# Designs tried in a protein design run: peptides against a protein of PDB entry 5YCA. Part 112

Target 1, 132 residues: chain A of PDB entry 5YCA
Amino acid sequence: RSLPAERNPLYKDDTLDHTPLIPKCRAQVIEFPDGPATFVRLKCTNPESKVPHFLMRMAKDSSISATSMFRSAFPKATQEEEDLEMRWIRDNLNPIEDKRVAGLWVPPADALALAKDYSMTPFINALLEASS

## One batch from the design tools (peptide; made by RFdiffusion4, then SolubleMPNN)

Design b2_p24_3_s4 (from b2_p24_3, 14 letters changed)
Fold by OpenDDE base, seed 5:
Structure b2_p24_3_s4 (fold): chain B 132 residues (1-132), chain A 24 residues (1-24)
Amino acid sequence: as target 1 above (132 residues)
Amino acid sequence: SAEEEAKKLKELGEKIGRGTYSEE
């Protein structure tokens, strides 16, 4: 697959300790037709553009939005590049199907695999370890 | 209204899936 050439400078070092990021996560409850669900989010601000993105985790099963990861990692990506990556995820990983939410969501193991590819490992580890 | 609630849920779902840019 072909990932975008330019990556968010926030993710320049994939080896950083993730523990300082854990307290920065926040939980929120959202009402759906079939009942409330809790999500955990981590605000990730591009140090150059100052544009924030929120990485998202479903509290219960720890599913993580791959779409949010991609958009945070590659701020200058085209729609075509995003579509190609999402297709790759569908073909090679194990995304879940949840009609309540948009985007492509993946289980923790897949999220960590993507995190390695996107150089986001500390951020995904923190998101997964945060309380809800 | 039911229509407004449905719209809000759709927006929240889309925001969650695609990434959020503001606090709630």
Scores: peptide ipSAE 0.036, ipTM 0.621, DockQ to the pose 0.738
Fold by OpenDDE base, seed 4:
Structure b2_p24_3_s4 (fold): chain B 132 residues (1-132), chain A 24 residues (1-24)
Amino acid sequence: as target 1 above (132 residues)
Amino acid sequence: SAEEEAKKLKELGEKIGRGTYSEE
């Protein structure tokens, strides 16, 4: 597959210690028609553009939004590039469909695989280890 | 559609980020 050429400079170093990011995560309860669900979020701000994106995890099963990861990692990606990547994820990983939320969500192991590809491992590790 | 999903995802993230719901 082909990933976008330009990556968010926030993710220039995939080897950083994730521990300092854990307390920056936040857990919130969101009400849905079928009941409440807890999400954990991590604010990720592009140091150049100053545009923030929130990485999101479903607290209960630790599913991670692959779409949010992609959007954060590749700020100049086209919709076609995103669609191509989401199709790749659907074909090669184990995404979970949840009608309550938008985007494509993946289990922790898949999220970490994507994190390696997107050079954002510390951020996904922190998001997965944060309390809810 | 992809555009609609993207919009909803952004809205969800912003809702959470702005503290619209109670934080645990």
Scores: peptide ipSAE 0.038, ipTM 0.643, DockQ to the pose 0.133
Fold by OpenDDE base, seed 3:
Structure b2_p24_3_s4 (fold): chain B 132 residues (1-132), chain A 24 residues (1-24)
Amino acid sequence: as target 1 above (132 residues)
Amino acid sequence: SAEEEAKKLKELGEKIGRGTYSEE
């Protein structure tokens, strides 16, 4: 697969300690037709554009939005590039199905695999370890 | 569609980010 050429400079170093990011995460209960669900979010701001994106985890099963990861990592990506990556994830990883939420969500192990590709490992580790 | 999905994701993110808890 071909990932977008330009990446968010926030993710320039994949080897940084993730622990300082843990207390920056926030948990929030959201009501859905089926009932309430808790999400954990981490605000990630592009240091150049100053545009924030929220990485999101479903607290119950620790699923993480791959779509949010991609959009944060590749701020200049086209819709075609995003669609190609999401198709790759469907074909090669184990995304979950949840009609309540938008985007493509993946289990923790898959999220960490994507994090290596997107250079987001510290942020995903923090998101997974945060309390809910 | 991809556009609809993007809109829904943005709305979800904004709801989480601008809701009960602060962005800090």
Scores: peptide ipSAE 0.039, ipTM 0.640, DockQ to the pose 0.146
Fold by OpenDDE base, seed 1:
Structure b2_p24_3_s4 (fold): chain B 132 residues (1-132), chain A 24 residues (1-24)
Amino acid sequence: as target 1 above (132 residues)
Amino acid sequence: SAEEEAKKLKELGEKIGRGTYSEE
């Protein structure tokens, strides 16, 4: 795989304590055809461009959108680069299919693995530990 | 398609973002 060259400067330090980010997370119930589901989200603003992205977790099983992670981490990524990464995830990790939501979602362990690759460990830890 | 998926993801994110989130 080939990850994009430029990364969101928000993620310059993967070693920071994640606990201050926990209270930044928010839960929201979303209605779907088969019923409601709760999501936990964390707003991540690129300090350079000021463009925000939301990292997303399904509250019940803690599945996390890998797509949201990628788009937040790599603001200048091409669609081709994203497609390559998503294919890599499908081939090497354990994505979960949920027809109710778009993007590629992965279980917590996989999310943390991706977090290392994207330098997002504090943010993913916070997202996983936040209450719903 | 990939583009449709991206669009739906964006819409989902925006829907969540416009919900109960507050900076404070």
Scores: peptide ipSAE 0.038, ipTM 0.637, DockQ to the pose 0.125

Design b2_p24_4_s1 (from b2_p24_4, 13 letters changed)
Fold by OpenDDE base, seed 2:
Structure b2_p24_4_s1 (fold): chain B 132 residues (1-132), chain A 24 residues (1-24)
Amino acid sequence: as target 1 above (132 residues)
Amino acid sequence: EEEERRREEEIEKKLAEAQKKLFS
């Protein structure tokens, strides 16, 4: 597959220690029609544009929003490029279907595979290890 | 499915607003 050419400079080094990012994560209970659900979020700010994106995890089963990862990693990606990547994820990984949330969500192992592709490993490790 | 698309957009908006509140 092909990924967008330009990547968020926040993710220039995939080998950095993730532990300092753990306390930066925040948990929040969100009300849905069928009841409350807890999410863990990590605010990621592009150091050049200063535009923030939020990486998201469902606390209960540790599902990660692949959509949030893609949008943070590739700030200049087109909607078409995003659609192509989401289709690739559906065809090659194990996304879950949850009608309560938007975007494409994947289990932890798949999230880490994507993190390697997007150079986001420290951030996803921190998000997965954070308490809810 | 147009209705499904609209539901997803509403949920995304809800989550985005919640994130703004969380990190305000």
Scores: peptide ipSAE 0.100, ipTM 0.651, DockQ to the pose 0.136
Fold by OpenDDE base, seed 1:
Structure b2_p24_4_s1 (fold): chain B 132 residues (1-132), chain A 24 residues (1-24)
Amino acid sequence: as target 1 above (132 residues)
Amino acid sequence: EEEERRREEEIEKKLAEAQKKLFS
């Protein structure tokens, strides 16, 4: 496994209190062919580039988009680097399969493991604790 | 492998569309 060299400076401190981030999360109902589903999102803006990325959670089972985490954490990552990490996740964690959504989604415990690797624990904690 | 790839691409496409709706 080889993570990208440059990480979003937003995630420079993995030990910060997550509670202030909880109110920043937003719930949204999205319609799918098989019915509606509620998601929780957290806008994360790179303080240098000012480019925002959204972390995503399925409200019902609290699955987190690993893809959203990776793209937020490593904004300059190549497609090859992303593919490598997603393969690692499939091989080492327990991603779920949901045909309604794009990207790789993982259960809360796996999300927190990734958060530690990506230095974004406060953000994932907030996303998981936010109301839907 | 081919089926898995196609399935993953489809899932990602749907998620991308959902994210556009969710985050735009």
Scores: peptide ipSAE 0.123, ipTM 0.630, DockQ to the pose 0.274; fails the geometry check
Fold by OpenDDE base, seed 4:
Formats: C-alpha cells, structure tokens, sequence
Structure b2_p24_4_s1 (fold): chain B 132 residues (1-132), chain A 24 residues (1-24)
C-alpha cells in the first residue's frame, strides 16, 4: 500500500508517553435507533493548521475508528487515498461490521498496528486506556 | 449499497454535530 506523503505534524514522535493524554479523552452517549451507545473521543489538533480531528473508540468493545485515525494522520489525503487504505485494512486486518456507525472500525490490536504505521501510538494507547 | 452510503453519511453528520456541541 501507499500512504499519503504528508502526515500531521502532531504525530512527529511515536515514542512519547501517552499517560498525559488519558485525562484529555471524553465520553459521549449517542442515541441510535436500537438504543444508546457510549463512545470515547480524543481531540487531536494539527499544530500547523489548527484544525481538530477526533479519534473515536466504542466504549463497550474498544473498537477504534480507523477512518478517524487516517483522517487525523493524513489531513491532505484525497478520498481515493483513503479508500485505498480502507480497502487494505479490510484485506489485511480484522475490521468489525456495525451498521450503526460510519467509517471503518477495528479491534484494539489492529488499531495499535495502524497507530504504528501512522506514528500515533501514544494517542491510541491513551484512547484505549481512558475510562468511559 | 446506495442506501447504506446514505445511512453512513447521516450518521457521520450526527456525530459531527455531537462533537461540535459537546467537545468544541
């Protein structure tokens, strides 16, 4: 696969301590046709553009939105580049199918694999450890 | 497939609105 050339400068260092990010996560209950579901979100602001993106986790099963990760990591990516990466994830990882949510969601282990590829490990670790 | 796409877009909009309301 071919990842986009430019990455969010927020993720320049994949080795930083994630613990300071844990209290920055926030839980949100969202109503769906079949009932409420809790999500955990982490606001990630691009230090250059000042544009925020939210990383998202389902509280119950800890599934992470791969789509949110990609969009945060690669702010200048085209829709075609995103589609290619999402297809790669479907072919190589273990995404879940949940019709209640938008985008592609993956289990924690897959999220951490993607985090390594996108250089955002501290942020995903924090998102996974945050309380709901 | 088209119906699923529309549904996904509606959910994305709902999430975006919720984020703006609660996390901005």
Amino acid sequence: as target 1 above (132 residues)
Amino acid sequence: EEEERRREEEIEKKLAEAQKKLFS
Scores: peptide ipSAE 0.090, ipTM 0.652, DockQ to the pose 0.167; fails the geometry check
Fold by OpenDDE base, seed 5:
Structure b2_p24_4_s1 (fold): chain B 132 residues (1-132), chain A 24 residues (1-24)
Amino acid sequence: as target 1 above (132 residues)
Amino acid sequence: EEEERRREEEIEKKLAEAQKKLFS
């Protein structure tokens, strides 16, 4: 597959220690028609543009929003590039279906695979280890 | 695609409201 050429400079080093990021995560309860659900979020700010994106985890099963990962990693990506990547994820990984949420969500193992591709492993590790 | 965008914005709004309630 072909990923966008330009990546968020926040993710220049995939080998950083993730533990300092854990306290930066925030857990939040949201009410849905079928009841409350807890999400964990990590704010990731592009150091050049100062534009933030939130990485999101469902607390219960640790599903991660692949859409949020892609948009954070590739801030100048076109909609066509995003569509191609989401199709690749559907064809090659194990995305879940949840009618309550938008975007493409994947289990932890798939999220870590994507994190390696997007050079954002420390951020996904922190998001997965944060309390809810 | 526009429908998906609207759903994502709605979730973001819910999260922002929850955050404000929790941390203020």
Scores: peptide ipSAE 0.097, ipTM 0.692, DockQ to the pose 0.084

Design b2_p24_4_s2 (from b2_p24_4, 12 letters changed)
Fold by OpenDDE base, seed 5:
Structure b2_p24_4_s2 (fold): chain B 132 residues (1-132), chain A 24 residues (1-24)
Amino acid sequence: as target 1 above (132 residues)
Amino acid sequence: MEEEEERRRRIEEEIKEANEKLFS
C-alpha cells in the first residue's frame, strides 16, 4: 500500500499524552430500527485548513471508523488513495460489517494499528477510553 | 439497497448536525 504524502499537521506528534483529549469526546445516541446505539465522537480540526473531522467509535464494541481516521489524517488524499487503503484494511485487518452506518469500521486493536500508521495514536486512545 | 443508502446518508446528516451542535 501507499499512504498519501501529506498528513494533517494535527497529527505531527504520535507520542503526545492522550488524556487531555478524553474529556473532549462526546456521546450520541442514535436510533436504529433494531434499537438505540451510542456513538462516541471526537472533533479533530486541521490547524492549517480549519476543516474539522469527527472520529467515531461505537460505544458498545469499541469499533472505530477507519474511514473517518483516514479522511482526517490525509486531507488531500484522492479517492483512489482512499479506496486503496480501504482495500488494504479489508485484506490485512479485521473490519466489521455494520450496515447501519457508512464507512469501514475496525476493532480497537486494528484501530490502534492504523493509528500508528497515521500518527493518530493519542486521538484513538482518547476515543477508546472516553465514557459513553 | 438504494433505500439502505438513503438511510445511511440520513444518519450521516443527523450526525453532522449533532456534531455541529455538540462541538460548537
Scores: peptide ipSAE 0.087, ipTM 0.692, DockQ to the pose 0.131
Fold by OpenDDE base, seed 3:
Structure b2_p24_4_s2 (fold): chain B 132 residues (1-132), chain A 24 residues (1-24)
Amino acid sequence: as target 1 above (132 residues)
Amino acid sequence: MEEEEERRRRIEEEIKEANEKLFS
């Protein structure tokens, strides 16, 4: 697969210590038709554009929104590029389906694999370790 | 503050949509 050429400068160094990011995560209870569900969010601001994006984790099973990761990592990606990546994830990883939420969600191990590809490892580690 | 609250609300609404695009 081919990922977009331009990546969010926030993710220029994939080797940074993730622990300082843990307390920046926030838990939020969201009401759905079948009841409440807790999510953990991490605000990631593009240092160039100053546009924030929120990475999302389901607290219970630690599923991560791959869609959120991609859009944060590749701010200038086309819709076609996003669609191609989401298809790749469906074909090569183990995404879950949750009728309550939008986007493509993946288990922690898959999220970390994507994080490596997107240079987002510290941020995903922090998101996974944050309390809910 | 107002913009932050609005953005959080918007993201919450987007989560509830049943489509492949969750966030902007």
Scores: peptide ipSAE 0.027, ipTM 0.588, DockQ to the pose 0.088; fails the geometry check
Fold by OpenDDE base, seed 2:
Structure b2_p24_4_s2 (fold): chain B 132 residues (1-132), chain A 24 residues (1-24)
Amino acid sequence: as target 1 above (132 residues)
Amino acid sequence: MEEEEERRRRIEEEIKEANEKLFS
């Protein structure tokens, strides 16, 4: 597959300590027609453009939004590039369908695989370890 | 099909707004 050429400079080093990011995560309960669900979010700001993106985890099963990861990692990606990557994820990983929310969600192991590809490992580890 | 997609998009926008509040 072909990932976008430019990556968010926030993710220049995939080997950084993730522990300082854990307390920066926030949990939120969202009401849905079938009941409440808790999400954990981590605000990730591009240090150059100052544009924030939020990485998201479902507290119940620790599913991570691959869509949020991609959009944060590749700020100049086209819709076509996003669609191509999402198709790759569907074909090669184990995405989870949740009719309540938008985007493509993946289990923790797949999220970490994507994190390696996107150079986001510290951020995904922090998101997964944060309390809900 | 379209109604479900629109619902999901609406929830995504609501989450976006909530994110701004949570991290303000």
Scores: peptide ipSAE 0.101, ipTM 0.694, DockQ to the pose 0.132
Fold by OpenDDE base, seed 1:
Structure b2_p24_4_s2 (fold): chain B 132 residues (1-132), chain A 24 residues (1-24)
Amino acid sequence: as target 1 above (132 residues)
Amino acid sequence: MEEEEERRRRIEEEIKEANEKLFS
């Protein structure tokens, strides 16, 4: 597959220590028709543009929004590039269907695989280890 | 079908607003 050429400079080093990022995560309880659900978020700011994106985790099953990852990693990506990657994820990984929320969500193992591809490993590790 | 997508969109917008508040 082909990923966008320009990546968020925040992710220039995939070997960063993730532990300092853990306390930067924030949990939020969202009410749904079938009951409350907790989400964990991590604010990721592009150090050059200063534009923030938020990585998202469902606290209960640790599902990660692949859509949020992609948009954070590739801030200049076109909608076509995003659609292409999301189709690749559907064809090659194990995305879950959650009718409550938008975007494409994947299990922790798949999220870490994507993180490697997007050079976001420390951020996804922190998001997964954060308390809820 | 469209109703479900609209609901998900509204929730996404709510999360966006919440993110802005949580990290302000």
Scores: peptide ipSAE 0.097, ipTM 0.694, DockQ to the pose 0.138

Design b2_p24_4_s3 (from b2_p24_4, 12 letters changed)
Fold by OpenDDE base, seed 5:
Structure b2_p24_4_s3 (fold): chain B 132 residues (1-132), chain A 24 residues (1-24)
Amino acid sequence: as target 1 above (132 residues)
Amino acid sequence: SAARAAAEAAREAALREAQARLFS
Protein backbone atom coordinates (compact mmCIF):
# COMPACT_ATOMS: atom_id res chain seq x y z
CA ARG B 1 0.00 0.00 0.00
CA SER B 2 0.95 3.64 -0.43
CA LEU B 3 0.05 6.04 2.37
CA PRO B 4 -0.17 9.77 1.65
CA ALA B 5 3.15 11.60 1.88
CA GLU B 6 2.08 14.46 4.16
CA ARG B 7 0.91 13.70 7.71
CA ASN B 8 -0.89 15.92 10.23
CA PRO B 9 1.84 17.65 12.31
CA LEU B 10 -0.20 16.83 15.42
CA TYR B 11 1.21 13.30 15.09
CA LYS B 12 4.90 14.12 14.68
CA ASP B 13 5.86 12.25 17.89
CA ASP B 14 4.38 8.78 18.41
CA THR B 15 6.15 8.34 21.78
CA LEU B 16 4.33 11.01 23.82
CA ASP B 17 2.50 10.15 27.05
CA HIS B 18 -1.16 9.47 26.27
CA THR B 19 -2.57 10.04 29.77
CA PRO B 20 -3.15 13.82 29.41
CA LEU B 21 -5.46 13.06 26.48
CA ILE B 22 -7.79 10.77 28.44
CA PRO B 23 -9.82 13.53 30.15
CA LYS B 24 -10.23 15.25 26.78
CA CYS B 25 -12.41 12.40 25.53
CA ARG B 26 -16.20 12.72 25.63
CA ALA B 27 -18.95 10.10 25.65
CA GLN B 28 -22.39 10.43 24.10
CA VAL B 29 -25.36 8.15 23.51
CA ILE B 30 -26.53 7.95 19.90
CA GLU B 31 -29.93 6.56 18.93
CA PHE B 32 -30.14 3.90 16.23
CA PRO B 33 -33.12 2.02 14.82
CA ASP B 34 -32.30 -1.02 16.97
CA GLY B 35 -31.57 1.00 20.12
CA PRO B 36 -29.06 3.38 21.70
CA ALA B 37 -25.28 3.01 21.61
CA THR B 38 -22.58 4.97 23.42
CA PHE B 39 -19.61 6.44 21.58
CA VAL B 40 -16.41 7.98 22.89
CA ARG B 41 -14.92 10.85 20.90
CA LEU B 42 -11.58 12.68 20.92
CA LYS B 43 -11.16 16.03 19.19
CA CYS B 44 -7.85 16.20 17.31
CA THR B 45 -6.96 19.62 15.93
CA ASN B 46 -4.27 20.12 13.29
CA PRO B 47 -2.00 22.74 14.92
CA GLU B 48 -1.25 24.40 11.58
CA SER B 49 -4.60 24.44 9.79
CA LYS B 50 -6.72 24.49 12.99
CA VAL B 51 -9.07 21.97 11.35
CA PRO B 52 -10.47 19.43 13.83
CA HIS B 53 -11.19 15.77 13.26
CA PHE B 54 -12.94 13.54 15.77
CA LEU B 55 -11.60 10.09 16.54
CA MET B 56 -14.42 7.68 17.36
CA ARG B 57 -14.78 4.57 19.54
CA MET B 58 -17.81 2.40 20.14
CA ALA B 59 -17.88 2.24 23.93
CA LYS B 60 -19.16 -1.30 24.32
CA ASP B 61 -16.74 -3.29 22.14
CA SER B 62 -14.04 -0.60 21.74
CA SER B 63 -14.20 -0.67 17.94
CA ILE B 64 -12.42 2.33 16.43
CA SER B 65 -13.27 4.20 13.23
CA ALA B 66 -10.34 3.63 10.87
CA THR B 67 -11.87 6.20 8.53
CA SER B 68 -11.69 8.91 11.20
CA MET B 69 -8.07 7.97 11.93
CA PHE B 70 -7.06 8.18 8.28
CA ARG B 71 -8.77 11.51 7.68
CA SER B 72 -7.15 13.03 10.76
CA ALA B 73 -3.69 11.65 9.97
CA PHE B 74 -3.65 12.63 6.30
CA PRO B 75 -5.36 16.01 5.80
CA LYS B 76 -4.36 16.29 2.13
CA ALA B 77 -5.26 12.75 1.13
CA THR B 78 -7.40 12.22 -1.95
CA GLN B 79 -10.55 10.13 -1.94
CA GLU B 80 -8.69 7.61 -4.09
CA GLU B 81 -5.94 7.30 -1.47
CA GLU B 82 -8.54 6.80 1.26
CA ASP B 83 -10.36 4.16 -0.77
CA LEU B 84 -7.10 2.33 -1.40
CA GLU B 85 -6.24 2.30 2.32
CA MET B 86 -9.73 1.13 3.31
CA ARG B 87 -9.44 -1.73 0.81
CA TRP B 88 -6.05 -2.62 2.29
CA ILE B 89 -7.61 -2.70 5.77
CA ARG B 90 -10.39 -5.00 4.56
CA ASP B 91 -7.84 -7.32 2.97
CA ASN B 92 -5.23 -7.36 5.75
CA LEU B 93 -6.97 -6.59 9.07
CA ASN B 94 -10.25 -7.62 10.70
CA PRO B 95 -12.84 -4.85 10.31
CA ILE B 96 -16.22 -5.36 11.96
CA GLU B 97 -19.57 -5.67 10.23
CA ASP B 98 -21.88 -2.92 11.46
CA LYS B 99 -24.33 -1.54 8.93
CA ARG B 100 -25.62 1.06 11.41
CA VAL B 101 -22.53 3.26 11.18
CA ALA B 102 -20.64 4.98 8.38
CA GLY B 103 -16.96 4.37 7.67
CA LEU B 104 -14.74 1.37 8.34
CA TRP B 105 -14.43 0.22 11.95
CA VAL B 106 -11.76 -2.07 13.41
CA PRO B 107 -11.14 -3.83 16.75
CA PRO B 108 -8.69 -2.36 19.29
CA ALA B 109 -5.67 -4.42 18.23
CA ASP B 110 -6.11 -3.42 14.60
CA ALA B 111 -6.64 0.21 15.62
CA LEU B 112 -3.31 0.16 17.43
CA ALA B 113 -1.62 -1.38 14.40
CA LEU B 114 -3.00 1.43 12.25
CA ALA B 115 -2.02 3.95 14.92
CA LYS B 116 1.57 2.81 14.60
CA ASP B 117 1.42 3.22 10.83
CA TYR B 118 -0.16 6.69 11.16
CA SER B 119 1.95 7.78 14.17
CA MET B 120 -1.20 8.19 16.33
CA THR B 121 -0.44 5.74 19.17
CA PRO B 122 -0.92 8.16 22.12
CA PHE B 123 -4.28 9.31 20.77
CA ILE B 124 -5.65 5.82 20.19
CA ASN B 125 -4.41 4.64 23.60
CA ALA B 126 -6.22 7.56 25.24
CA LEU B 127 -9.39 6.91 23.27
CA LEU B 128 -9.35 3.24 24.29
CA GLU B 129 -8.74 4.00 27.99
CA ALA B 130 -11.35 6.76 28.35
CA SER B 131 -14.48 6.03 30.39
CA SER B 132 -17.93 5.83 28.85
CA SER A 1 -28.88 -0.45 -1.37
CA ALA A 2 -29.74 3.20 -1.86
CA ALA A 3 -31.71 3.21 1.38
CA ARG A 4 -28.77 1.87 3.36
CA ALA A 5 -26.36 4.34 1.80
CA ALA A 6 -28.68 7.21 2.73
CA ALA A 7 -29.02 5.90 6.27
CA GLU A 8 -25.26 5.60 6.68
CA ALA A 9 -24.75 9.14 5.42
CA ALA A 10 -27.38 10.40 7.85
CA ARG A 11 -25.73 8.60 10.76
CA GLU A 12 -22.35 10.06 9.84
CA ALA A 13 -23.87 13.55 9.70
CA ALA A 14 -25.58 13.02 13.06
CA LEU A 15 -22.31 11.92 14.64
CA ARG A 16 -20.51 14.99 13.30
CA GLU A 17 -23.25 17.23 14.67
CA ALA A 18 -23.13 15.53 18.05
CA GLN A 19 -19.35 15.88 18.13
CA ALA A 20 -19.59 19.59 17.41
CA ARG A 21 -22.05 20.06 20.28
CA LEU A 22 -19.84 18.20 22.75
CA PHE A 23 -16.64 20.04 21.85
CA SER A 24 -18.05 23.56 21.34
Scores: peptide ipSAE 0.041, ipTM 0.641, DockQ to the pose 0.139; fails the geometry check
Fold by OpenDDE base, seed 4:
Structure b2_p24_4_s3 (fold): chain B 132 residues (1-132), chain A 24 residues (1-24)
Amino acid sequence: as target 1 above (132 residues)
Amino acid sequence: SAARAAAEAAREAALREAQARLFS
């Protein structure tokens, strides 16, 4: 696969300590027809463009939105590039289907694999460790 | 570049900022 050429400068250093990001995460209860579900969100702001994106975790099973990761990591990506990556994820990882929410969601181990590819490891670690 | 250095500094600041809320 080919990832987009330009990455969000927020993710320049994949080795930084994630712990300061943990208290910045926020839980949100969302009502669905079959009942409430809690999500954890982390606001990630591009330091150059100042455009924020929110990384998303389902609190209960720790599924992470791969779509949110991709859009945050590659702000100039085309729809074609996104579609290609989502297809790669479907073919190579273990995405979870949830009809209640948009995007492609993956379990924690897959999220961390993607985080390595996107240089987002501190942010995904924080998102996974945050309380709900 | 200057832009690259600024981006790295901003990232470090974001990771260690004392702000209680990032969503407001």
Scores: peptide ipSAE 0.018, ipTM 0.515, DockQ to the pose 0.034; fails the geometry check
Fold by OpenDDE base, seed 3:
Structure b2_p24_4_s3 (fold): chain B 132 residues (1-132), chain A 24 residues (1-24)
Amino acid sequence: as target 1 above (132 residues)
Amino acid sequence: SAARAAAEAAREAALREAQARLFS
């Protein structure tokens, strides 16, 4: 696969301590037709463009939105590049299917693998450790 | 009811679309 050339400068250092990010996460209850579900969100702001993206975790099974990760990591990516990466994830990782939510969601281990590729490890670690 | 089922499907689709905007 070929990832987009330009990455969000927020993720220039993959080795930072993640613990300061944990209290920045927020739990959110979202209503669905079959009942409420809790998500954990982490606001990630591009320091150059000042555009925020929210990394998302389902509280119950800790699945992470790969779509949110990709869009945050690669702000100038084309739709074709996103589609290519999502297909790669489907072919090589273990995404879940949930008709209630948009985007492609992956289990924690896969999220950490993607985080390494996208240089987002501290942010995903924090998202996974945050309380719901 | 077919009408109720259609309305429910529309609500689900709208919710997913809103989530897509939230995650973008």
Scores: peptide ipSAE 0.040, ipTM 0.606, DockQ to the pose 0.354
Fold by OpenDDE base, seed 2:
Structure b2_p24_4_s3 (fold): chain B 132 residues (1-132), chain A 24 residues (1-24)
Amino acid sequence: as target 1 above (132 residues)
Amino acid sequence: SAARAAAEAAREAALREAQARLFS
C-alpha cells in the first residue's frame, strides 16, 4: 500500500512517552437510536494548521476508529487515498462493524499496528489506557 | 443502493457529531 506523503507534524516522533496523554482523554456518553454508548476521545491538534481531530475509542470493546486515525495522521490525504487505506485495512486487519458510526473500527492490537504505520503510537496507547 | 447510501451518510453524520461534541 501507499500512504500519503505528508503526515501531521503532531506525529513526528513515535517514540514519545504516552503517559502524559492519558489524562487528556475524555469519556463521553453518546445517545444513539439503539441506546447510549460511551466513547473515549483524544483531541489531537495539528500544531501547524491548528486543525483538531478526535481519535476515538469505543469504551466497551476498545475498538479504535481507524478512519479517525488516518484523517488525523494525513491532513492532506485525498478521499481516494483514504479509500485505498481503508480497503487495505479490510483486507489485512480485523475491522469490526458498528452500524451506529461510520468508518472502520479495529481492535486494539490492529489499532497499534496502524499507529506504528502512522507514527501515532503514543496517542493510541494513551487512548487505549484511558479510563471510560 | 440508495438505502445503503442513506444509512452510510447517517452513520457518518453520527461520527462527526461524536467528534465535534464537547467532552463530558
Scores: peptide ipSAE 0.046, ipTM 0.630, DockQ to the pose 0.229

Design b2_p24_4_s4 (from b2_p24_4, 14 letters changed)
Fold by OpenDDE base, seed 4:
Structure b2_p24_4_s4 (fold): chain B 132 residues (1-132), chain A 24 residues (1-24)
Amino acid sequence: as target 1 above (132 residues)
Amino acid sequence: SAAAEEEERRREELLREAQRKLYS
C-alpha cells in the first residue's frame, strides 16, 4: 500500500505522553433504530489549518473508526487514496461489521497498528483509556 | 434488482446519518 505523502503536523511526534489527552475525550450517547449506543470521541485539530477531526471509539467493544483516523492523519488525501487504504485494512486487519455506522471500524489491536503507521499512537492510547 | 437497490439506498442514508451524529 501507499499512504499519502503529506501528514497532519499534529502527529509529528508519535512518542509523546498520551495521558494529557485522556481528559480531553468526551462520551456521547447516540440514538439508533435498534437503541442507544455510547461513543467516545477525541477532537484533533490540525495546528496549521485549524481544521478539526474527531477520532471515535465505540464504548462497548472499543472498536475505533479507521476512517476517522485516516482522514485526520492525511488531510490532503484523495478519495482514491482513502479507498486504497480501506481496502488494505479490510484485506490485512480484522475490521468489524456494523451496519449502523459509516466508515471502517477496527478492534483496539488493529487501531494501534494503524496508529503506528499514521504516527497517532498517543491519541489512540488516550482514546482507548478514556472512560465512557 | 429494484428491491436490492432500494435497500442499499436506505442503508447508505442511515450510515450517512450515523456519521453526521458521530461528528456533531
Scores: peptide ipSAE 0.072, ipTM 0.595, DockQ to the pose 0.442
Fold by OpenDDE base, seed 3:
Structure b2_p24_4_s4 (fold): chain B 132 residues (1-132), chain A 24 residues (1-24)
Amino acid sequence: as target 1 above (132 residues)
Amino acid sequence: SAAAEEEERRREELLREAQRKLYS
């Protein structure tokens, strides 16, 4: 597969210590038609554009939104590039089915695999280790 | 299919709403 050429400068170094990011995560209960669900979120701001995105984890099963990861990592990606990546994820990883939420959600191991590809490892590690 | 597209649109709206709640 081919990933977008330009990446969010926030993710320029995949080897950083993730532990300082853990306390920056926040848990929040969100109401859905079928009841409440708890999410853990981590605010990620592009230091150049100042545009923030939230990385999201479902507290119950630790699923991570791959879509949010992609959009945060690749600020200038086209919709076609996103669609191609999401198809690749669907075909090669183990996405979780959840009718309540949009985008593609993946289990922790897959999220970490994507994090390596997107140079987001510290952020995903922090998101996964944060309490809910 | 049309039904699948409608379902996806609803899911997008729900997630967008959830994210707005998380952002506030």
Scores: peptide ipSAE 0.092, ipTM 0.635, DockQ to the pose 0.242; fails the geometry check
Fold by OpenDDE base, seed 1:
Structure b2_p24_4_s4 (fold): chain B 132 residues (1-132), chain A 24 residues (1-24)
Amino acid sequence: as target 1 above (132 residues)
Amino acid sequence: SAAAEEEERRREELLREAQRKLYS
């Protein structure tokens, strides 16, 4: 697969300690037609553009929004590039089907695999470890 | 398929909605 050329400079170092990011995560209960669901979010701001993106986790099963990861990692990606990556994820990983939420969601192990590809490991570790 | 594409669009919209709700 071909990932976008420009990556968010926030993710320049994949080896950073994730623990300082844990308290930056926030839980939020969202109401859906079939009942409430809790999410955990981590605000990630591009240090150059100052544009924030939120990484998203479902609290219950710890599934992570691959879409949120991709959009944070590749702020200048085209829709075609995103579509290609999402198709790759569908073909190679184990996305979860949830009709209540938008985007493509993956289990923790898959999220960490993507995190390695996107150089986001500390952020995903923090998101997964944060309390809900 | 067209149905699959529509479902994906809906899911993306719900994600955006969820994010808005999360940060409201």
Scores: peptide ipSAE 0.066, ipTM 0.620, DockQ to the pose 0.214; fails the geometry check
Fold by OpenDDE base, seed 5:
Structure b2_p24_4_s4 (fold): chain B 132 residues (1-132), chain A 24 residues (1-24)
Amino acid sequence: as target 1 above (132 residues)
Amino acid sequence: SAAAEEEERRREELLREAQRKLYS
């Protein structure tokens, strides 16, 4: 597959120590029709554009929003490029269907695979290790 | 029924609201 050419400069180094990022994560309780659910969020700000994106994890099963990862990693991606990547994820990984939430969500192992592709490994590790 | 449709509409509205909260 082809990923967008320009990547968020926040993710220049995929080998960074993730531990300092853990306390930056925040828990959020969201009310749904079937009851409340807790999510863990990590704010990621593009150092050039100053535009923030939130990486999201469901607290219970640790599923992570691939959509948020992609949008954070590739700030200048077209909708077509995003659609193609989401299709690739559906075809090659194991996305989770949850009608309560928008975007495409994947289990931890798949999230880490995407993180490697997007150079986001420290951020996803921190998100996965953070408490809810 | 009209009641069922209203309930479904309300459910969808709550879902959309939750989704907005999720990404805000």
Scores: peptide ipSAE 0.076, ipTM 0.594, DockQ to the pose 0.900

